# Peptides against a protein of PDB entry 6TME: the designs that were tried, part 120

Target 1, 324 residues: chain A of PDB entry 6TME
Amino acid sequence: NRLKRAYIALQAWKKAFYSDPFNTAANWVGPDVCSYKGVFCAPALDDPSVLVVAGIDLNHADIAGYLPPELGLLTDVALFHVNSNRFCGVIPKSLSKLTLMYEFDVSNNRFVGPFPTVALSWPSLKFLDIRYNDFEGKLPPEIFDKDLDAIFLNNNRFESTIPETIGKSTASVVTFAHNKFSGCIPKTIGQMKNLNEIVFIGNNLSGCLPNEIGSLNNVTVFDASSNGFVGSLPSTLSGLANVEQMDFSYNKFTGFVTDNICKLPKLSNFTFSYNFFNGEAQSCVPGSSQEKQFDDTSNCLQNRPNQKSAKECLPVVSRPVDCS
Target 2, 324 residues: chain A of PDB entry 6TME as posed
Amino acid sequence: NRLKRAYIALQAWKKAFYSDPFNTAANWVGPDVCSYKGVFCAPALDDPSVLVVAGIDLNHADIFGYLPPELGLLTDVALFHVNSNRFCGVIPKSLSKLTLMYEFDVSNNRFVGPFPTVALSWPSLKFLDIRYNDFEGKLPPEIFDKDLDAIFLNNNRFESTIPETIGKSTASVVTFAHNKFSGCIPKTIGQMKNLNEIVFIGNNLSGCLPNEIGSLNNVTVFDASSNGFVGSLPSTLSGLANVEQMDFSYNKFTGFVTDNICKLPKLSNFTFSYNFFNGEAQSCVPGSSQEKQFDDTSNCLQNRPNQKSAKECLPVVSRPVDCS

## One batch from the design tools (peptide; made by RFdiffusion4, then SolubleMPNN)

Design b2_p16_1_s2 (from b2_p16_1, 6 letters changed)
Fold by OpenDDE base, seed 3:
Structure b2_p16_1_s2 (fold): chain B 324 residues (1-324), chain A 16 residues (1-16)
Amino acid sequence: as target 1 above (324 residues)
Amino acid sequence: MSLEEWVQKVKEKIAS
């Protein structure tokens, strides 16, 4: 009966395919759904004597189509991997019936509409990848209340501010890159206990960096490049004991880049180019270390190459933003 | 078995 429901779902999905260049669904014929390419069966979690569809993997199939509501009949699916296709439309709300959902990867598709709130209904979700789509609107604050290991939101059309609930996230990797997020980074960011990598690249974020960033002692990658951040770098960044890659380039930062930042023990690459910094410690100078790579290009530094003109610097440097 | 263990088995099938 569970496989019968799966059959109905999969046949509906096949009908929803506009193009299947690799003929992935060519063998999707007959009731034996466990033989379908990209369909993986296992003994049911609640009843090992019953065989169920437990996983879908259609990654890199270049399939054009949409996700029909009948996919909600795949109630035992815990792994849904359909990245690198050309699926369009919205994520159907009927997927709320997939209560075992553990990994949901719809990245690199053509999905549209608001954030797929159905993902919030999955109690056991650990991995959410919706990157490289056309999702739009606000990010629901509740996303960070979930016990996710990774949250990939980059390369979408998300707008508004980053929710303050970000501090509740237990994710090790979070990407916001290449969206339309605006406002400040919430101070609650410092409460992200398991954070290893966070990427804000290419948004409309602004304001001062919160001092609480310095509490992210497990962070190895921190990239805030290509935004509208202002003010000085927080002195508390000296607390980033494990940071390896740090990028603040293409912002409107001012002030002095200190030794405490450039001498971070695990720092491998620190890019702070294309800002309005008016000074840097000797330890921040490119070439000063064999173990660390720095880029100070296009700032307001004295006696350094490739800096902004006095005309460009003076209006900004003379009016530093006080982040205190 | 736990959901995590169950999922791991499914992942192994996918990877094979």
Scores: peptide ipSAE 0.668, ipTM 0.967, DockQ to the pose 0.913
Fold by OpenDDE base, seed 4:
Structure b2_p16_1_s2 (fold): chain B 324 residues (1-324), chain A 16 residues (1-16)
Amino acid sequence: as target 1 above (324 residues)
Amino acid sequence: MSLEEWVQKVKEKIAS
């Protein structure tokens, strides 16, 4: 009976295809859904004697179409991988019936609408990849209450502020890049106990960096480039004992880049170009180390090449933002 | 079998 429901769902989906350039669904004929290309069956978790559809993998199929509500009949699916297609529309609410959802990858499609709140209904979700779509609106705070390993939100149309609940996240990787997020990075960021990589690139974030960033002991990649951050770099950044890649470029930072930051033990690349820094320690100078790469281009540094003009620097440097 | 173990088996099928 479960496979019958799956058949109904998959046939409805096939009908929802506008284009299938690789003929991926060509063999989606007949009741034997387990033979369908991209459909993977397994003994049911609750009853090993019953065969069910456990996974969908249509990655890189370049299929154009939409997700019909009948997909909610695939109640045993734990892996849903449909990246690099041309699916459009919204994520059906009927997917709430997929209570075993573990990995949901709809990245690199043409989905629209608000954040797919159906993802919040999945109790066992570990991997959420919705990047490279056209999702818009606010990010629900509840997303960070979930026990996710990875959250990919980059390259969408999300707006508003980053929820303060971010500190509750157990994710090792979180991407916000290339959205329209605004406001400050929440101080609760320092509570992200499992964070390895966080990317804020290309948003409208502003304000001072919170001191609590220095509490991210496990972070290896921290990229806050291409935003509107102001003030000095927090002295607490010296606490980033495992950071390898750090990028603060294309902001409005001021002040002095200190030895404590540039001498971080695992630091490999530190880019702080295109800001308004008016000083740097010798350890921050590009070429000062063979083990570390620095970029100090287009700041307000004295006796360094490729810096901003006095005309550009003076209005900003003379009015430093106090983040204390 | 846990969900994680079950998922792992499904992943192996997908990867094959």
Scores: peptide ipSAE 0.668, ipTM 0.966, DockQ to the pose 0.914
Fold by OpenDDE base, seed 1:
Structure b2_p16_1_s2 (fold): chain B 324 residues (1-324), chain A 16 residues (1-16)
Amino acid sequence: as target 1 above (324 residues)
Amino acid sequence: MSLEEWVQKVKEKIAS
């Protein structure tokens, strides 16, 4: 019965393919769905005597099509990996029936519409990858209430502010890069207890960096480049004991880059180029360390190469933003 | 069997 439902779902999906360049679904014929390419069966979690479709892996199949509502019949699927295809349309709400969903990867497709709220309905979801699509609108705050390990949102069309609920996230990796997020980074960011990597690249974020970033003692990658941040770097960044890669380039930061930041013990790469910094500690100078790489290009630093002109610097440096 | 253990077994099948 469960495999029969899977058969109906998979045949409906095959019919929803506009193009299958690698003939991935060529063997999707007959009731033996467990033999289908990209379909993986296992003994059911609730009844080991019953064989069910537990996983779908169609990664890199270059399939054009859409996800039909009949996919909701795949009620035992815990792994749904369909990245690097050309699927379009919206994520069907019928997928809410997939209560075992554990990893959902639809990255690098052509999905559109708002955030797929159906993802919020999956109680056991640990991995969400929707990057490189055309999802738009607001990010639902509830996404960070979920016990996710990884959240990939980059390269979409998301707008509005980063939800304050971000501090509740248990994810080790979160990417916001290359969207249209605006506003400030929430102060609650410092409460992300498991965070290792966070990327804000290429948004419209602004304001001062919150001091609470310094509480992210487990973070190894922090990238806030290509935004509209202003003010000085928080002194609390000295608390990033495990940061290896840090990028604040292409913003509107001002002030002095301190020793406490540049001497972080695990820091291997620190890029603060294309800002309006007017001073840096000797430890921040590119070439000052063999173990660390720095980039101070295109700031307002004295006695350094490749800096902005006085004409460009003066209007900004003379009007520093006080973040205190 | 936990869901995590079950998923791990499925992942192994996918990886093979």
Scores: peptide ipSAE 0.664, ipTM 0.965, DockQ to the pose 0.912
Fold by OpenDDE base, seed 2:
Structure b2_p16_1_s2 (fold): chain B 324 residues (1-324), chain A 16 residues (1-16)
Amino acid sequence: as target 1 above (324 residues)
Amino acid sequence: MSLEEWVQKVKEKIAS
């Protein structure tokens, strides 16, 4: 009996709670699991005459505890939303039995360990949110082979390079922000044809930006701020026909910021502050447009306010990195 | 019923 298995799973989970400030699981008593707060039942996908647990929503419950292996008994769950809690430990591998998993949101918790590879086992997964946790280690390349709509990885402890398989991703939104990623952005990034928003903020990425970024025709938000990127901005960035928000601040970029970038048709905000740019087109000057906002603070620009000193600029500007 | 349609019905229950 599917509901009996669900009862076993949910009672095991209740037992795994260390703290339930809002008494969310107070009514988790008895065999009628469909009446449990945060538990949602529906007729089974394979047999409409059978009632099953189809969704869990415990968002914002501030529950402290862990995910016990018995959760693997919730085999009909397609929606698992438990964000903004204080769950700790690892994601149990027994969740591989949840073959209908469609949306998995464990964001804003205290999970640790490597990337939860169990997420790769779900054939129909469309939404993965593991941000604001303490996941660490390498990002498995296989994550980008999944047909995901969104991938939220930000605010974790992921290390190593971004996999070259990123170009295979069909996601519209991908966040890498506030991790420990290093190395270059893969050239394959230009193959992300459905990408709307990508965020690299606050990593240890380096090297030159790949020219292939200019192939991201659908991107509206591109943020590469607070990294170690070097060289000039690729001229191919003129191909970003739909970019609205672009941020390259807090890097080590050099060279000239061109008209072709600053005159992008949908560009509303372009921040390239805190770099070593030694020139900018008139169209890039803050205040030059009513429709666009620019920030050129703390570069090596002449006749602009709030720039770096000659002493700071000269060693870097005189030895530009050749990205060719 | 497709998985997507089924999930949508579950979402509606969650939202209610």
Scores: peptide ipSAE 0.662, ipTM 0.967, DockQ to the pose 0.923

Design b2_p16_1_s3 (from b2_p16_1, 6 letters changed)
Fold by OpenDDE base, seed 3:
Structure b2_p16_1_s3 (fold): chain B 324 residues (1-324), chain A 16 residues (1-16)
Amino acid sequence: as target 1 above (324 residues)
Amino acid sequence: MSLEEWVQQVKEKIAS
């Protein structure tokens, strides 16, 4: 039966624990898996008369170990929450058998290897959190074809460009922060219809910002700080009617920061420090508004404090990148 | 019930 398979899986997992400092699996004894700490049972979706393991929650258990292939026997699991542990190795491909997977949270662990493509096999996945691991390589374009509500990829070792398929994403929150992504932000970004928050912090992204960013009218948080972006800010950013937090700091932007950006109606915090901007509208000046906070530090602005020297500015400002 | 409804029930168990 299904619980017997679950028992086999959970016992295999217990054997795969190297350390269980809180003795979380101490009661993982015997066939009654529904009594196991962190194991949650429910009547099966397809047969209410059958009890199945529907969820795993081992968050914050500080368990060291790995995920054995036998976890594929947990075929009814829809919620898999194992964040803030010390699990290592790779996500087993056998998890493809978990066809009801709805939320997969393996964040803050020590997983390695390429993107866990098994996540792409789950037809009903809505939440994917793989942040704070050591996943590496390319991001598969297919990730954005999935109907995910949230995609957390930050603090990994992902490389290469952001797939153009990003525009197909229906996610409200997407984080790319603190990886090794390179290249330009795809123009298709403007097609993200449900996007509320997107974070690119601390990558190797470059080029001009696409004008299509201005189409993200539902975005409340847009952070592109700590990259290698160049050129002027797109005038189309005036279309970000709901943006509250915007950060372009620590890039190589040039040009003039316009009123149309700084007067965005919902803008609360706009940081454009540590660039090469050579002008700003009065509405962008820190202290000009009580409702908005601005930071223009370390640019090439005239008559502003804490700016770059002429020696630092001249080589960049004199050769502005044309993004047209 | 739908998968979403089913999952919600499981989430409630986890949260309790």
Scores: peptide ipSAE 0.686, ipTM 0.969, DockQ to the pose 0.913
Fold by OpenDDE base, seed 1:
Structure b2_p16_1_s3 (fold): chain B 324 residues (1-324), chain A 16 residues (1-16)
Amino acid sequence: as target 1 above (324 residues)
Amino acid sequence: MSLEEWVQQVKEKIAS
């Protein structure tokens, strides 16, 4: 019965393919769905005597098509990996029936519409990858209430502010890069207890960096480049004991880059180029360390190469933003 | 069997 439902779902999906360049679904014929390419069966979690479709892996199949509502019949699927295809349309709400969903990867497709709120309905979801699509609108705050390990949102069309609920996230990796997020980074960011990597690259974020960033003791990658941040770097960044890669380039930061930041013990790469910094500690100078790489290009630093002109610097440096 | 253990078994099948 469960495999029969899977058969109906998979046949409906095959019919929803516009193009299958690698003939991935060529063997999707007959009731033996467990033999289908990209379909993986296992004994059911609730009844080991019953065989069910537990996973779908169609990664890199270059399939054009859409996700039909009949996919909701795949009620035992816990792994749904369909990245690097050309699927379009919206994520069907019928997928809410997939209560075992654990990893959902639809990255690098052509999905459109708002955030797929159906992802919020999955109680056991640990991995969400929707990057490289055309999702738009607001990010629902509830996404960060979920016990996710990884959240990939980059390269979409998301707008609005980063939800304050971000501090509730248990994710080790979160990417916001290359969207249209605006506003400030929430102060609650410092409460992300498991955070290792966070990327804000290429948004419209602004304001001062919150001091609470310094509470992210386990963060190894922090990239806030290509935004509209202003003010000085928080002194609390000295608390990033495990940061290896840090990038604040292409912003509107001002002030002095301190020793406390540049001497972080695990820091291997620190890029603060293309800002309006007017001073840096000796430890921040490129070439000052063999173990660390720095980039101070295109700031307002004295006695350094490749800096902005006085004409460009003066209007900004003379009007520093006080973040205190 | 936990869901996590079950998923791990499925992941191994996918990886093979």
Scores: peptide ipSAE 0.711, ipTM 0.971, DockQ to the pose 0.913
Fold by OpenDDE base, seed 2:
Structure b2_p16_1_s3 (fold): chain B 324 residues (1-324), chain A 16 residues (1-16)
Amino acid sequence: as target 1 above (324 residues)
Amino acid sequence: MSLEEWVQQVKEKIAS
């Protein structure tokens, strides 16, 4: 009996709670699991005459505890939303039995360990949110082979390079922000045909930006701020026909910021502050447009306010990195 | 019923 298995799983989970400030699981008593707060039942996908647990929503419950292996008995769950809690430990591998998993949101918790590879086992997964946790280690390349709509990885402890398989991703939104990623952005990034928003903020990425970024025709948000990127901005960035928000601040970029970038048709905000740019087109000057906002603060620009000193600029500007 | 349609029904229950 599927509901009996669900009862076993949910009672095991209740037992795994260390703290339930809002008494969310107070009514988790008895065999009628469909009446449990945060538990949602539906007729089974394979047999409409059978009632099953189809969704869990415990968002914002501030529950402290862990995910016990018995959760693997919830085999009909397609929606698992437990964000903004204080769950700790690792994601149990027994969740591989949840073959209908469609949306998995464990964001804003205290999970640790490597990337939860169990997420790779779900054939129909469309939404993955593991942000604001303490996941660490390498990002498995296989994550980008999944047909995901959104991938939220930000605010974790992921290390190593971004996999070259990123170009295979069909996601519209991908966040890498506030991790420990290093190395270059893969050239394959230009193959992300459905990408709307990508965020690299606050990593240890380096090297030159790949020219292939200019192939991201659908991107509206591109943020590469607070990294170690070097060289000039690729001229191919003129191909970003739909970019609205672009941020390259807090890097080590050099060279000239061109008209072709600053005159992008949908560009509303372009921040390139805190770099070593030694020139900018008139169209890039803050205040030059009513429709666009620019920030050129703390570069090596002449006749602009709030720039770096000659002493700071000269060693870097005189030895520009050749990205060709 | 497709998985997507089924999931949508579950989402509606969650939202209610």
Scores: peptide ipSAE 0.693, ipTM 0.971, DockQ to the pose 0.923
Fold by OpenDDE base, seed 4:
Structure b2_p16_1_s3 (fold): chain B 324 residues (1-324), chain A 16 residues (1-16)
Amino acid sequence: as target 1 above (324 residues)
Amino acid sequence: MSLEEWVQQVKEKIAS
């Protein structure tokens, strides 16, 4: 009976295909859904004597179409991988019936609408990849209450502020890059106990960096480039004992880049170009170390090449933002 | 069998 429901779902999906350039669904004929290309069956979790559709993998199939509501009949699917297609429309709410959902990858498609709140209904979700779509609106705070390992939100149309609940996240990787997020990074960010990589690139974030960033002891990649951050770099950044890649370029930072930051023990690349820094420690100078790469281009540094003009620097440097 | 173990088995099928 479960496979019969799966058959109905998969046939409805096939009908929802506008283009299948690789003929991926060519063999999607007949009741034997377990033989369908990209469909993977397994003994059911609740009853090993019953065969069910447990996974879908249509990655890189370049299929154009939409996700019909009948996909909600695939109640045993735990892995849904359909990246690098041309699926459009919204994520069906009927997918709430897929209570075993573990990995949901719809990245690199043409999905639209608000954040797919159906993802919040999946109690066991560990991997959420919705990057490279056209999702818009606010990010629901509840996303960070989930016990996710990875959250990929980059390259969408999300707006508004980053929820303060971010500190509750157990994710090791979170990407916000290339959206329209605004406001400050929440101070609760320092509570992300499992964070390894966080990327804020190319948003409209502003304000001072919270001191609590320095509490991210496990972070290896911290990229806040291409935003509107102001003020000095927090002195607490000296606490980033495991940071390897750090990028603050293309912001409005001012002040002095200190030894405590540039001498971080695991630091490999530190880019702070295209800001308004008016000083740097010798340890921050590009070429000062063979083990570390620095970029101080287009700041307000004295006696350094490729810096901003006095005309560009003076209005900003003379009015430093106090983040204390 | 846990969900995690079950998922791992499915992943192996996908990867094969």
Scores: peptide ipSAE 0.713, ipTM 0.971, DockQ to the pose 0.915

